# Ledger of designs, part 14: peptides against a protein of PDB entry 5K2M

Target 1, 273 residues: chain A of PDB entry 5K2M
Amino acid sequence: MRIGITYTVLRREEMAIKERAGEFGEVVMLHEDDLLFPGNYDLDVVIIRNVSHFKALYTARLFESEGIPTVNSSRLIFEAGDKLFATLRLAGKVPVPEWKAALSEGGALRVPDSLGYPLVSKPVFGSWGRLLAKVNDRDSLEAVLEHRKWMKNPLYGIHYFQEFVEKPGRDIRSYVIGGEFVGAIYRYSNHWITNTARGGKAEPCSDPEVEELSVKAWEAFGEGALAIDIFESEKGLLVNEVNPNMEFKNAARVTGADMAGKLVEYAVEVAKT

## One batch from the design tools (peptide; made by RFdiffusion4, then SolubleMPNN)

Design b1_p28_7_s1
Fold by OpenDDE base, seed 1:
Order: structure tokens, then C-alpha cells, then sequence
Structure b1_p28_7_s1 (fold): chain B 273 residues (1-273), chain A 28 residues (1-28)
């Protein structure tokens, strides 16, 4: 078994994946600078750990073009890594925050007619709560839309909105790998944007409802390794988003779950299919 | 290079990861 690991930066996650992969076979670390295609790679599977969503997506697709399966697959990265595409999968299986998509400014201006205020404006791509805006009123909506016109990436012209969900000063991040629930954490924040990357307190989450919902959310995609972000709301649990390129350092530390091991085990299973 | 990354502090690794995410938002 030859296991590739693509990466941008050697984080704790990549180190843990590398270490665990070494128990199953030969490990080939592939920094982004090492990736040239076509490359005639001699690998049975590649674990995709590129930090960039787009680099991860293209890397996965490039390996797949050479007949090498990836974890996650380019399909999963594409569908789960786009907030709108992820919502389309999730909405048929699990409770999600109310959402609206518009393809024009004129359409976006009508979103409050359906969802009211406050809204959350989200880009369809990106991570770490960047470019999230709480839109409390018409003036704020117009400002966000005006700024989006000047953003060069055409994907900023895809206007994705959610209802603002009042959270109890925390959210939940769960992990499902190959359809198996691995663990979950509470992430505490005094800000409406919960971001663990900025040193928020994390605690173990042991809730059977979270576990069941997390598995159902994963089943909406039907493959791979996903981190799942869940909100506690007055309406109950809501699946906010999924991440096909999960960070798990804090979750592994807090829960003691072998997330790296589970990821490698799944990759080995994928290699054998 | 693999050797260079092994010498980075945790803070430097986080900064590099943040930079890589920012590059997705940075319009050329």
C-alpha cells in the first residue's frame, strides 16, 4: 500500500495523518510544490490536505484522472466545499437554516421578503468565517451588495443568504468518516461567528441527537470524511455547513478520538475498492 | 520543502495556513 498525502503546510493534522498512514504502508508526502501533472504517480490512494479548497479540488481531480482514488474525492470536495451545493444536498435530508440564493442584485434585494431580517450573507466558497456579514436592515444589504460588485471573483455574484440563527454562545462541530461518527465538540465564542481557529474554548459534545444528525448529514453526500457544523437553535439542531477538508487538531485533543487514524483507515478502504 | 515546514513554530504554521486561505479571497 502506497499512500500519498498532499499538503500546503505541515500542520498537526498532516503530521498525525502521516504517522498513522505509516502503519498501513509506504507514505509519500506531497507538498504543493511537488505536484506536477500528468505525473505517473505510483500510489494506491491520496489523502487530500491542501488548505485551499480550489487546490484541494483540482489536486483530487488530477489524481483521479490518473486512476488514483482520493480522500476526499473531487466530487465530494466540490459539493461539500461549496456552501450552496452543500445546502442543496443537506436540505433534503436534515434540518438546515432557512436559506435563499439569488443570481442578481435585484434578486438579492428580494431575499428579505422571504427570510426577513436579520440575514447572514455568505460567499459560496471559503472558510474561517471570512466575508460573513450579519445583515440587519436594507441599508446593510445594499452595502454588502455594492461591495460584492467590486469583487473580481465571479462567484461573489452568487448571493447566498441564511436566516440569522441565535446560538447559545456556541456551536457544534462533528466528524463523520466513511459514514461512522467519530466525535463532536462544542465551540464557544462570544461573537456570532464561531471560529475555532482563533483560540475559542472547545469541549467534548456527547449527544446522541448530534450523532444521529451528523450521520444523516454525511449520508446526504454518501462518501468521504466530513466535518459538520451544527447550530443549536430554538427550532432544534440545524446543520449549517460541512467541510470536506477538516481541521481536527482541537477536536482530537478535546475528545481523544483518533480522527487521523479513522481518516487513514477509510483511505485504505477506498484504495481496496 | 518538507524540512522547512518541520522547523516552523505552531504560530508560523497557522500564519501560513491563514495566508493560503486568504489567497482564495485575494483577487489577482
Amino acid sequence: as target 1 above (273 residues)
Amino acid sequence: SHEKDLKLSEEEIEELAEKAVLEEYENP
Scores: peptide ipSAE 0.242, ipTM 0.782, DockQ to the pose 0.777
Fold by OpenDDE base, seed 3:
Structure b1_p28_7_s1 (fold): chain B 273 residues (1-273), chain A 28 residues (1-28)
Amino acid sequence: as target 1 above (273 residues)
Amino acid sequence: SHEKDLKLSEEEIEELAEKAVLEEYENP
């Protein structure tokens, strides 16, 4: 078994994946600078750990074009890494925050007629709460839309909105790999945007409802390794988003779950199919 | 080089990861 690991930066996650992969076979570390295609890669599977969503997507597709399966697949990265496409999958299987999408400013201006205020404006791509806006009123909506016109990426013209969900000063991040629930954490934040990468407290989450919901959310995609972001709302648990490029150093530390091992085990299974 | 990355602090690694994510927004 020869296991490739593509990476941008050697984080704690990539080190843990490398160490665990070494127990199953030969490990080939592939920095982004090492990736040229078409190539002659002698690999049974590639674990995709590129930091960029688009670099991860294209890297996965390029290896697949050489007949090498990837974890995650380019299909999963594409569908799960886009917030709107992920919502379309999730909404058919699990509770999600109320949402609207508009393809024009004129359409976006009508979103409050359906969802009311406050709203959350999200770009369809990207991570770490960047370009999230809490839209409390019409003036704020107009300002967000005006700023979007000057952004160069055409994807900023895809207007995705959610209802603002009041959270109990935390959210839940769960991990599902190959359909198996691996673990979950509470992420505490005093800000409406919860991101543990910026020093938030994490605690173990042991809730059977979270486990069941997380598995159902994964089943909306039906493959791969996903981090799942869940809100505790007055309406119950809501699946907010999924991440096919999961960070897990804090979750692994807090829960003691072998997330790196589970990811490698799944990659080995994928290599055998 | 793989050897240079092993000498980076956790903070430097996080900064590099953050930079790599920022590049998605800057170079569409």
Scores: peptide ipSAE 0.211, ipTM 0.763, DockQ to the pose 0.762
Fold by OpenDDE base, seed 4:
Parts: structure tokens; sequence; C-alpha cells
Structure b1_p28_7_s1 (fold): chain B 273 residues (1-273), chain A 28 residues (1-28)
């Protein structure tokens, strides 16, 4: 078996995936600079670890066009990596924060009529809590909308809003790979935006309700490896978002789960189907 | 390249990953 691994930067996750993949077959590391299509790649499966959502999406689709399956698939990356598309999948299966989407400024200005204040404005793409805005009032909403007009990417014109969820100073990140729950962590932050990359404390989460909800959230997509962000709210657990290009170094360290191994095992299964 | 990444500290790797994410916002 020949396992490709595409990457932008050789992070701890990519090193762990490479090491575990070596136990199953020949490993071919593919930096973004090495990717040229059509390329006549001799690979049984490719693990997609490009940092950019769009580069990951296109890389997956390009390998699929050559008949090489990917983990994650371009379909999963597309649906899970877009916050609005992910919400559309999740909302039919699991509890999610209340949300609205608007396609114009005039539409966006009516979002508070349905959701009230405070709101969270989110770009539909991107990672690490970038361009999240807590919108407390009309003046703040107008400011966010005005700034979006000057952003170059047309996707910033897709106005996605959630209710503001009051969290207990933490959120939950769980991991589901091939439909199997692998583990979960609490991520602590004093800020309403929780991100472990910015020095937040992580602790193991051992909650059967989180496990069940995480699997159901994964089933909304029905394939691949997903990190799932869950909020603890007064309404109970809410699935906020999913990530098809997961970071797991902190979760693996804290839980002791072999997330890299589970990802490789799943990729090997995908290669055999 | 693999050779360059092997010489980087964990912090430098994280900075490069952050830069790669930011490029999606800055240069769409």
Amino acid sequence: as target 1 above (273 residues)
Amino acid sequence: SHEKDLKLSEEEIEELAEKAVLEEYENP
C-alpha cells in the first residue's frame, strides 16, 4: 500500500500521521510545492493535511480526479469546512445554535428581528476564530457589514449569524473518525472565542452525552475524520461547527488517544473499498 | 521542503501554519 500525505507545514500532527502510516505501507510525503496535476500519482489513498481549507479541498478533488481516494474526501471538506453548509447538515440531526443566513446587507440588518442580540457574525470559511464578531447592537451590526464590503473575497458577502451562546468558560472539542468516537477535550478560555492554539488549557472530556452527540454529528456527513466543536449551554449541548482538517496534538496529548493511528487506519480502510 | 521543516522549532512551525491560514484571508 502507498499512502500519500499532503501538507503545507510539517506539524506535529503530520509527523505523527507519517510515523503511523509507515506501519501500513510506503509513505509518500507531498508538500504543496510538489503538487502538480495531472501528475500520474501511484498512490492507494491520500491523507489531506493542507492547512488552507481551499487548498485542501482542491487537492482532494484533484486526487479524486485521478481515481485516488482521499481522507478527507473533497465532498466532506466542502460540506464540513463551510460553516453554513456544515450547519445545514448538522441542523437536521443534532442541536445547533440558532442561526440565520443573509445574502445582502438589507437581509443581514433583519437578522436581529429573528435572533435578537447579541449575535455572532461568522465568515463561512476560515479557521482559528478569525473574523468572528460579537454583535451587541445595531451600530455594531452596521459596522461589521460595512467592513465586509471592503473585504476582497466574495464569500464575505455571505452573512452567517448565530445566537451568542453563553459558555461556562470552556468548550468541547471531540474527534470522530470513520464513525468511531476517538476522544474529547475541554478547551478553557476566558474569552468568548475558545482556541487552544492561543494557549488555552485542555483537559480530557469523558461525557457519554458528548460521545453520543459527536457520533450523531459525524453521521450528518457520514464519512471521514471530523473534529467537532460543542458548546455547553443552558439549552444543553449544541454542536457549533465541525472541522475536516483537524488539529489534534493537544487532544492526543491530553487524552492519550492515538488519533494519528486512527486516522491512518481509516485511510487504509478507505483505500480497500 | 521536508529539509527546511526538519530544522524548524515547534514555535516556528506553528507560526508558518498561522501564516498559511492568514493567507486565505489576506490574498483570496
Scores: peptide ipSAE 0.224, ipTM 0.773, DockQ to the pose 0.789
Fold by OpenDDE base, seed 2:
Order: C-alpha cells, then structure tokens, then sequence
Structure b1_p28_7_s1 (fold): chain B 273 residues (1-273), chain A 28 residues (1-28)
C-alpha cells in the first residue's frame, strides 16, 4: 500500500495523518511544489490536504485522471466545499438555515422580501468566517453588494444568503468519516462567528441527536470525510455547512478521538475498492 | 518543502496556512 498525502503546510493534522498512514503502508508526502501533471504517480490512494479549496479540488481531479482514488474525491470537494452546492445537497436530507441565492445585485436586493432581516451574507467559497457579513438592514445590504462589485473573483457575484441564527454562544462541529460518526465538539465564542482557529474554547459534545444528524448530513453526499457545522437554534439543530478539508487538531485533542487514524483507515478502504 | 516545514513553530505554520487561504481571495 502506497499512500500519498498532498499538502500546502505541515499542520498538526498533516503530521498526525502522516504518522498514522505509516502504520498501513509506505507514505509519500507531496508538497504542492512537488506536484506536476501528468506525473504517472505510483500510489494506491491520495489523501488531499491542500489548504486552498480550489487547489484541493484540482489536485484530487488530476490524481483521479491517472486512475488514483482520492480522499476526499474531487466530486465531494466540489459539492461540499461550495456553500451553495452543499446547501443544495443538505436541504433535501436535514434541517438547514433558510437561504436564498441571487445571481445579480438586483436579485440580491429582493432577498429580504423572502428572508427578512437580519441576514448573513456568505461567499460560496472560503473558510474561517472570512467575508461573512451580518446584514441588519437595507443600507448594510447595499454596502455589501457595492463592495462585492469591486472584488476580482467572479464567484463573488454569486450572492448566497442565510437567515441569521441566534446561537447560545457556541456552535457544534462534528466529524463523519466513511459514514461513521467519529466525534463532535462545542466551539465557544462571544462573537456571532464561531471558529476555534481564532482561539475559541472547545469542549466535547456527546449528544445522540448530534450524532444522528451528522450521519444524515454525511449521507447527503454519501462518501468521504466531512466536518459538519451544526447550530443550536430555537427551531432545533440546523446543519449550517460542511467542510471536505477538515481541521481536527482541536477536536482530536478535546475528544480523544483518533480522527487521523479513521481518515487513514477510510483511505485504505477506498484504495481496495 | 517538507524539511522546511518541520522546523517551523506552530505559530509560523498557522500563519502560513492563513496566508494560503488568503491567497485564494486576493489572487484570483
């Protein structure tokens, strides 16, 4: 068994994956600078750990074009890594925050007619709560839309909005790998944007309802390893988003779950299919 | 490179990861 690991930076996650992969076979670390295609790589499976969503997506697709399976697959990265495409999968399977998408400024200005205020404006791509805006009124909506006109990436012209969900000073991040629930944490923040990467406190989450919902959210995609962001709302649990390029250092530390091992085990299973 | 990253502090690694994410927004 030859296991490739693509990466941008050797984070704690990549180091843990490398260490655990070494127990199952030969490990080939592949920095982004080492990747040229076509390359005729001699690998049974590749674990995709590129930091950029787009680099991860294209890397996965390039390996797949050479007949090498990836974890996650390019299909999963594409569908789960785009907030709008992920919402389209999730909305048919699990409770999600109310949402609207618009393809023009004129369309976006009508979003409050359906969802009211406050809204959350999200880019369809990106991580760590960047470019999230709480839109409380018409003036704020117009300002966000005006600023987006000057953003160079055409994907900023895809206007994705959610209802603002009041949270109890925390959210939930769960992990499902190969359809198995691996663990979950509470992420605490005094800000409406909760992210552990910005120094938030994490605690174990042991809730059977979270476990069941997390597995159902994973089943909307039907493959791979996903981190799942869940809100505790007055309407019950809502699946906010999923991440096919999961960070898990804090969750692994807090829960004691072997997330790196579970990811490698799943990659080995994928290599055998 | 792999060898370079092994010498980085945790803070430096987090900074590099943040930079890589920012590049996706800044350099389309």
Amino acid sequence: as target 1 above (273 residues)
Amino acid sequence: SHEKDLKLSEEEIEELAEKAVLEEYENP
Scores: peptide ipSAE 0.226, ipTM 0.785, DockQ to the pose 0.841

Design b1_p28_7_s2
Fold by OpenDDE base, seed 5:
Structure b1_p28_7_s2 (fold): chain B 273 residues (1-273), chain A 28 residues (1-28)
Amino acid sequence: as target 1 above (273 residues)
Amino acid sequence: SHEADLKLSDEEIEKLAEEAVLKEYEEP
């Protein structure tokens, strides 16, 4: 078996995936600079680890066009990596924060009429809590919308909002690979944006409700490897978002789960189908 | 080089990953 791994930066995750993949066959590391299509690649499967959502999406689709399956698939990356498209999938299966989408400034200005204040403004793409804004009032909403007009990417004109969820100083990140729950962590932060990359502490999460909800959230997409962000709210557990290009170094360290091994095992399974 | 990346701290690697994403948005 020949396993490709595409990557932008060789992180701990990519190193672990490479190591585990070596147990199943020949590993071909493919930096973004090495990718040229059509390329006539001789690979049985490709694990997509490009940091960019769009580069990951296009890389997956390009390999698929050559008859090479990818983990994750271009379909999954597309649907899960866009916050709005992910919400559309999730909302049919699991509890999610209340949300609104608007396609104009005039539409966006009416969002508080439905959701009230405070709101969370999100871009439909992006990672690590970038361009998230807590919108407490009309003045703040107008400011966010004004700034969006000057952003070059037309996707910033897609106005996605959630209710602000009061969290107990933490959130949950779980991992589901091939429909199997692999593990979960609490991420602690004194900031309303929780992220372990931003200095948050991580602890193991052992909660059967989290496990069940995580699997259901994965089933909304029905394939691949997903990290799932869950909020503990007064209304119960809410699935906030999913990530089809998961970071797992902290979760693997804290839980002891072999997330890289599980990802490779799933990729090998995909290669055989 | 693969060897150069292994010498970077986790923080430096995370910064490079963030910069790689930002470059996609900064394309003129």
Scores: peptide ipSAE 0.185, ipTM 0.722, DockQ to the pose 0.520
Fold by OpenDDE base, seed 1:
Structure b1_p28_7_s2 (fold): chain B 273 residues (1-273), chain A 28 residues (1-28)
Amino acid sequence: as target 1 above (273 residues)
Amino acid sequence: SHEADLKLSDEEIEKLAEEAVLKEYEEP
């Protein structure tokens, strides 16, 4: 078996995936600079680890066009990596924060009529809590919308809002690969944006409700490897978002779960189908 | 070089990953 691994930066995750993939066959590391299509790639499966959502999406689709399956698939990357598309999948299966989408400034200005204040403005794409805004009032909403008009990417014209969820100074990140719950962590932060990449403490999360909810959230997509962000709220557990390009170094370290191994095992299964 | 990335601290790697995503937003 020949396993490709595409990557932008050789992170701890990519190193761990490479190491575990070596147990199953020949590993071909493919930096973004090495990728040219159409190509003559002799690979049974490709693990997609490009940092960019769009580069990951296009890389997956390009390999699929050559008959090489990818983990994650371009379909999953597309649906899970867009916050709005992910919400559309999740909302039919699991509890999610109340949300509203608007396609114009005039529509966006009416969002508080439904959700009230405070709101969270999110871009439909992006990572690490970028361009998240807590919108406390009308003046703040108008400011966010004004700034969005000057942003170059047309996707910033897709206005996605959530209710602001009061969290107990933490959130949950769980991992589901091939429908199997692999593990979960608490991410602690004094800021309303909880992200371990921003210096947050991580601790193991052992909660059967989190496990069940995480699997149900994965079932909304029905394939691949997903990190799932869950909020603890007064309404109970809410699935906030999913990530088809998961970071797991902190989760693996804290839980001891073999997330890289589980990802490779799933990729090997995909290669055999 | 891709091998040079192995010598970077976790913080430096995270910064490079962040910069890689930022470039996607800045470049048309």
Scores: peptide ipSAE 0.033, ipTM 0.660, DockQ to the pose 0.585
Fold by OpenDDE base, seed 3:
Parts: C-alpha cells; sequence; structure tokens
Structure b1_p28_7_s2 (fold): chain B 273 residues (1-273), chain A 28 residues (1-28)
C-alpha cells in the first residue's frame, strides 16, 4: 500500500495522518510545490490536505484523472466545500437554519421579506468565518451588497443568507468518517462567530442526538470524511455547514479519538474498492 | 525547508495556513 498525502502546511493534523499512514504502508508526502500533472504517481490512494478549497478540489480531480482515488473525492470537496451546495444536500435530510439564495442585488434586497432581520450574509466559499456579516437592518444589507460589487471573484455575486441563530455561547463540531461517528466537541466563544483558531475553549460533547444528527448529515453526501458544524437553537439542533478539509487537532486532544487513524483506515478502504 | 516547519509553534503554523488561503483569494 502506497499512501500519498498532499499538503500546503505541515500542521498537527498532517503529522498525525503521516504517522498513522506509516502503519498501513509506504507514505509519500507531497507538498504543493511537488505536484505536477500529468505525472507518473505510483500511489494507491491520496489523502487531500491542501489548505485551499480550490487547490484541494483540483488536486483531487487531477489524481482521479490518473486513476488514483482520493480522500476526499473531488465530488465531495465540490459539494461540501460550497456553503450553498452543501445546504442543498443537507436541507433534504436534516434540520438546517432557514436560508435564502439570490443571484442579483435586487433579489438579495427581498431576502428580509422572507427571513426578516437579523440575517447572516455568507460567501459560498471561504473558511474561518471570513466575510461573514451579521445584517441587522436595511442599511447594513445595502452596505454588504455594495461592497460585494467591487469584489473581483464572480462567486461573491452569489448571495447566500441564513437566519441569525442565537447560540448558547457555543457551537458543536462533530466528525463523521466513512459513515462512522468519530467524536464531537463543544466550542465556546463570546463572539457570534465560533472558531477554534481564535483560542476558544473546547470540551467533549457526548450527546446521542448529536451523534444521530451527524451521521444523517454525512448521509446527505454519502462518502468521505466530514467535520459537521451544529447549532443549539430554540428549534433544536441545526446543521449549519460541513467541512471536507477538517481540522481536528483540538477535537482529537479533547476527546482522545483517533481521528487521524480513522481517516487513514478509510483511505485504505477506498484504495481497495 | 520541510525541516524548518517542524520548529514552528502551533500558532505560527496556523498563521501560515491562514496566509496560504488568503493568497489564493487575492490572486486575480
Amino acid sequence: as target 1 above (273 residues)
Amino acid sequence: SHEADLKLSDEEIEKLAEEAVLKEYEEP
């Protein structure tokens, strides 16, 4: 078994994946600078750990074009890594925050007629809460829309909105790999945007409802390794988003779950299919 | 060098990961 691992930065996650992959076969670390296509890669599977959504997507597709399966697949990265496409999958299977999408400024200005205020404006792509805006009123909505007109990437012209969900000072991040629930954590934050990268406290989450909901959310996609972001709301648990390029160092530390091992085991399974 | 990355703190590694993503959004 020859296992490739693509990466941009050697994080704790990539180190853990490398270590565990070494137990199953030969490991080939592939920095982004090493990737040239078409190539002659002698690999049975590639674990995709590129930091960029787009680089991860294209890297996966390029390996697949050479007959090498990837974890995650380019299909999963495409559908799960776009917030709107992910919502379309999730909404058919699990409770999600109320949402609207508009393809023009004129359409976006009508979103409050359906969802009311406050709203959350999200880009369809991006990580770490970049360009998230809490929109409390009409003036704020107009300002967000005006700024987006001047953004160079045409994807900023896709207007995605959610209802603002009041959270109890925390959210939940769960992990599902190959359909198996691996673990979950509470992430505490005093800010409405919860992000572990900003020094938030993490605690283990042991809730059967979270486990069941997380598996159902994964089943909306039906493959791969996903981190799942869940809100605790007055309406119950809501699946906010999924991440096909999961960070798990804090979750692994707090829960003791072997997330890197589970990811490698799944990749080995994919290589044998 | 790949060896230099092993000496970075977790915070420095996270910053480099964030910078790597930001560069892709700034590229035309």
Scores: peptide ipSAE 0.120, ipTM 0.705, DockQ to the pose 0.543
Fold by OpenDDE base, seed 2:
Structure b1_p28_7_s2 (fold): chain B 273 residues (1-273), chain A 28 residues (1-28)
Amino acid sequence: as target 1 above (273 residues)
Amino acid sequence: SHEADLKLSDEEIEKLAEEAVLKEYEEP
């Protein structure tokens, strides 16, 4: 078994994946600078750990074009890594925050007519809560839309909004790999954006409802390894988003779950199919 | 260098990961 691992930065997650992969076979670390296609890669499977959503997507697709399966697949990265496409999958299977998408400023200005205020403006791509805006009124909506006009990437012209969900000072991040629930954490924050990378406290989450919902959310995609962000709302649990390029160092530390091992085990399974 | 990453703190690694993503948005 030859296991490739693509990466941008050697994070704690990539180190853990490398270490665990070494127990199952030969490990080939592939930095982004080492990737050239078409190539002659002698690999049974590739674990995709590129930091960029787009680089991860294209890397996965390029390996797949050479007959090498990837974890995650380019299909999963595409569908789960875009917030709007992920919402389209999730909305048919699990409770999600109310949402609207608009393809023009004129369309976006009508979003409050349906969802009211406050809203959350999200880019369809991006990480770490970047360019999330709480839109409390018309003036703030106009400001967000004006700023989007001057952004260079055309994807910023895709206007994705959710209802603002009041959270109890925390959210839930769960992990499902190959359809198996691996673990979950509470992420505490004094800010409406909960992000553990910004120094938030993490605690174990042991809730059967979270486990069941997390598996159902994963089943909306039907493959791979996903981190799932869940909100505790007055309406119950809501699946906010999923991440096909998950960070798990804090969750692994807090829960004691072998997330790196589970990811490698799944990759080995994928290589055998 | 890939070897340099092994000597970085968790905070420094997180910052580098964030910077790597930011560069994709700043490219003209």
Scores: peptide ipSAE 0.086, ipTM 0.697, DockQ to the pose 0.580

Design b1_p28_7_s3
Fold by OpenDDE base, seed 3:
Formats: sequence, structure tokens, C-alpha cells
Structure b1_p28_7_s3 (fold): chain B 273 residues (1-273), chain A 28 residues (1-28)
Amino acid sequence: as target 1 above (273 residues)
Amino acid sequence: SHEEDLKLSDEEIEKLAEEAVNEEFENV
């Protein structure tokens, strides 16, 4: 078996994936600079680890066009990596924060009539809490909408809002690979935006309700490897978002779960189908 | 080079990953 691994930066995750993939076959590391299409790639499967959502999406689709399956698939990256498309999948299966989408400024100005204040404004694409805004009032809403008019990307004209969820100074990140729950962590932060990349404390999460909810959230997509972000709210557990390009360095360290091994095992299964 | 990347500290790797995430927002 020949396993490709595409990457932008050789992180601890990519190193762990490379090491575990070497136990199953020949490993071909493919930096973004190595990727030219059409190409004669002799690979049975490709693990997609490009940092950019769009680069990951296009890389996956390009390999699929050569008849090479990818983990994750271009379909999963497309649906899970867009916050609105992910919400549409999740809302049919699991509890999610209350949300609204608007396609114009005039529509967006009516969002508080349904959700009230405070709101969270999100771009539909991107990671690491970029361009998240807590919208406490009408003046803040108008300011966010005004600034978005001058952003070049037409996707900034897709106005996605959630209710603001009060969290107990933490959130939950769980991991589901091929439908199997692999592990979960609490991520602690003093800021309303919780992100492990900013040096937050992580602790193991051992909660059967989190495990069950995480599997149900994965089943909304029905394939691949997903990180799942869950909020502890007064209404119970809410699935906020999913990530098809999962970071797991901190989670693997804290839980001792073999996330890299589970990802490789799943990729080997995909290669055989 | 792939060999030069193996010499980077965890902090340098995290910075390069952050720069790559930022590039996605700058180019789109």
C-alpha cells in the first residue's frame, strides 16, 4: 500500500500520521509545492493535511479526479468546512445553537427580531475564530455589516449568526473517525472564543453524553475524520461546529488516544473500498 | 527544504501554521 500525505506545514500531527502510516505501507510526503495536476501519482489513498480549507478541498478533488480516494473526501471537506453547510447537516440530527442566515444587509438587520441579543457573527469559511464578532446591540450589528461590504470575498456577503452561548469558561472538542469515537477534551479559556492554538489548558473529557452526541454529529455527514466542537449550555449540550481538518496534538497528549493511528487505519480502509 | 523543516522548534511550526491560516483569509 502507498499512502500519500499532503501538507502545508510539518506539524506534530503530520509527523505522527507519517510515523503511523509507515507501519501500513510506503509513505509519500507531498508538500503543497510538490502538487501538480494532472499527475501520475502512484498512490492507494491520500491523507489531506493542507492548512487552508480551500487548498485542502481542491487537493482532495484533484486526487479524486485521478481515481485516488482521499481522507477526508472533497465532499466532506466542502460540507463540514463551511459553517452554514455544516449547520444544515447538524441541525437535522443533533442540538445546535439557534442560528439565522441572511443574504443581504436588510435581511441581516432583522436577525435580532428572531434571536435577540447578544449574537455571534461568523464567516461561513475559515478557522481559529477569525472574524468572529460578539454583537451586543444594533450599533455593533450595523458596524459589522458596514465593514463586510468592503471585504473583497463575496462569501462575506453570506451573513451567518448564532445565539451567544454562555459557556462555563470551557468548551469540548471531541474526535470521531470512521464513526468511532476516539476521544474528547475540555478546552479552558478566559475568553468567549475558546481555541487550543492560543495555549489554553486542556483536560480529558470522559462523558458518555459527549460520546453519544459526537457519534450522532458525525452521522450527519456519514464519513471521514471530524473534530467536533460542543458547548455546555443551560439547554444542555450543543454541537457548535465540526472541523474536517482536525488538529489533535493537545488532545492526543492529554487523552493518550492514538488519533494518528486511527486516522491511518481509516485511510487504509478507504483505500480498500 | 523538507530537511530544514525538521529543525524548526514547536513555536516556529505553530507560527508557520498561523501564517498559512492567515493567508487563506488574505487571499480570498
Scores: peptide ipSAE 0.217, ipTM 0.761, DockQ to the pose 0.689
Fold by OpenDDE base, seed 1:
Structure b1_p28_7_s3 (fold): chain B 273 residues (1-273), chain A 28 residues (1-28)
Amino acid sequence: as target 1 above (273 residues)
Amino acid sequence: SHEEDLKLSDEEIEKLAEEAVNEEFENV
């Protein structure tokens, strides 16, 4: 068994994955600078850990083109890493925040007619709460839309909105790998954007409803390793988004779950199919 | 390089990861 690991930065996650992969076979670390295609890679599977969504997507697809399976697959990265595509999968299986998508400014201006205010404007791509805007009124909506016109990426012309969900000063991040629930954490923040990367406190989440919902959310995609972001709302639990390139250093530390091991075990299973 | 990354502090690693996320928003 030869296991590739692609990465941008050697984080604690990549170190843990490397260490655990060494128990199953030969490990080949592949920094982004080492990747050239087409190539003659002698690998049974590749674990994709590129920080960029697009680099991860293209790296996965490039290995797949050479007959090497990836974790996650390019299909999963594509569908889960886009907030709108992920919402389309999730909405058929689990409760999600109310959402609207518009393909023009004129369409986006009508979103409040359906969802009211406040809204959350999200880019369809990217992570870490970047370019999230709480839109409280018409003036704020017009401002966000005006600024989007000047953004260079055509994907900023895809206007994705959610209802603003009032959270109890926290959200939940769960982890499902190969259909198995691995663990969950509460992420605490005084800001409406909860992100552990910004120094939020994490605590273990041991809720059977979270576990069940997390597995159902994973089943909407049916493969791979996902981090799942869940909101506690007055309507109950809502699946906000999924991440096919999960960070887990804080979750692993807080829960004691072997997330790196579970990821490697799944990659080894994928290599054998 | 792999050897250089192993010498980075947690703070430096987090910064590099944040820069890589920012580059995705800036360049695409």
Scores: peptide ipSAE 0.235, ipTM 0.771, DockQ to the pose 0.790
Fold by OpenDDE base, seed 2:
Structure b1_p28_7_s3 (fold): chain B 273 residues (1-273), chain A 28 residues (1-28)
Amino acid sequence: as target 1 above (273 residues)
Amino acid sequence: SHEEDLKLSDEEIEKLAEEAVNEEFENV
């Protein structure tokens, strides 16, 4: 078996995936600079670890066009990596924060009529809490919309809003790979944006309700490896978003779960189908 | 290069990953 691993930066996750993949077959590391298509790649499966959502999406689709399966698939990356498309999948299966989408400034200005204030403005793409805004009032909404109007990417014209969820100084990140719950952590932050990349404390989360909800959230997509972000709210657990390009170094360290091994095992099973 | 990445500190790797995420927003 020949296992490709595409990557932008050799992170702890990519190193762990490489190491574990070496136990199952020959490993071919493919930096973004090595990728040229069509390439006639001799691979049984490719693990997609490109940092950019779009680069990951296109890389997956390009390998699939050569008949090589990917983990994650281009379908999953497309549906899970877009916050709005992910919400559309999740909303019919699991509790999610109340949301609205608008396709114009005039539409976006009516979002508070349905959701009230405070709101969270999100771009539909991107990672690490980039361009998240807490919108407390009309003036803040107008400012966010005005700034987005001058942003060059047409995707910034897709206005996605959630209700602001009051969190107990933490959120939950769980991991589901191939439909199996692998583990979960609490991420602590003094800021309403919880991001582990900014030096947040992580602790193990052992909650059967989190496990059940995480599996149900994964079932909304029905394939691949997902990190799932869950909020503890006054209404109970809410699935905020999913990530098809998961970081797991902190979660693996804190839980002791073999997330890299589980990802490779899943990729090996995908290669056999 | 792959060989260069193996010599990077965790902080340098995190910075490069952050830069790669930022490129998705800046190069538009």
Scores: peptide ipSAE 0.238, ipTM 0.777, DockQ to the pose 0.781
Fold by OpenDDE base, seed 4:
Structure b1_p28_7_s3 (fold): chain B 273 residues (1-273), chain A 28 residues (1-28)
Amino acid sequence: as target 1 above (273 residues)
Amino acid sequence: SHEEDLKLSDEEIEKLAEEAVNEEFENV
């Protein structure tokens, strides 16, 4: 078996994936600079670890076009990596924060009529809590919408809003790979945006309700490896978003779960199907 | 390069990953 691993930066995750993949076969590390298509890739499966959502999406689709399966698939990356498309999948299966989408400024200005204030404005793409805005009032909404007009990407004109969920100073990140729950962590933050990459404390989460909800959230997509962000709210657990390009170094360290091994095992299964 | 990445500290790796995420927003 020949296992490709595409990457932008050789992170702890990519090092762990490489090491574990070596137990199953020959490993081919593919930096973004090494990727040229069409190519003659002799690979049974590719693990997609490109940092950019779009680079990951296109890389997956390019390998698939050559008959090489990917983990994650381009379909999963597309549907899970877009916050609005992910919400559309999740909303039919699991509790999610109340949301609205608008396709114009005039539409966006009516979002508070349904959700009230405060709101969270999210770009539909991107990672690490970038361009999230807490919208407390009409003036803040108008400011966010005005700034979006000057952003070059037309995707910034897709106005995605959630209700502001009051969290207990933490959120939950769980991991489901191939339909198996692998583990979960609490991410602590004094800010309404929780991100462990910004120095948040992580602790193990052992909650059967989180496990059940995480598996159901994964089942909304039905394939691949997902990190799942869950909020503890007054309404109960809410699935906020999923990530098809998961970071797991902190979760693996805190839980002791073999996330890299589980990812490789799943990729090997995909290669055999 | 792969050989250069092996010499980086965890902090440098995190910075490069953050820069790569930022490029998705900055080049737009």
Scores: peptide ipSAE 0.229, ipTM 0.767, DockQ to the pose 0.757

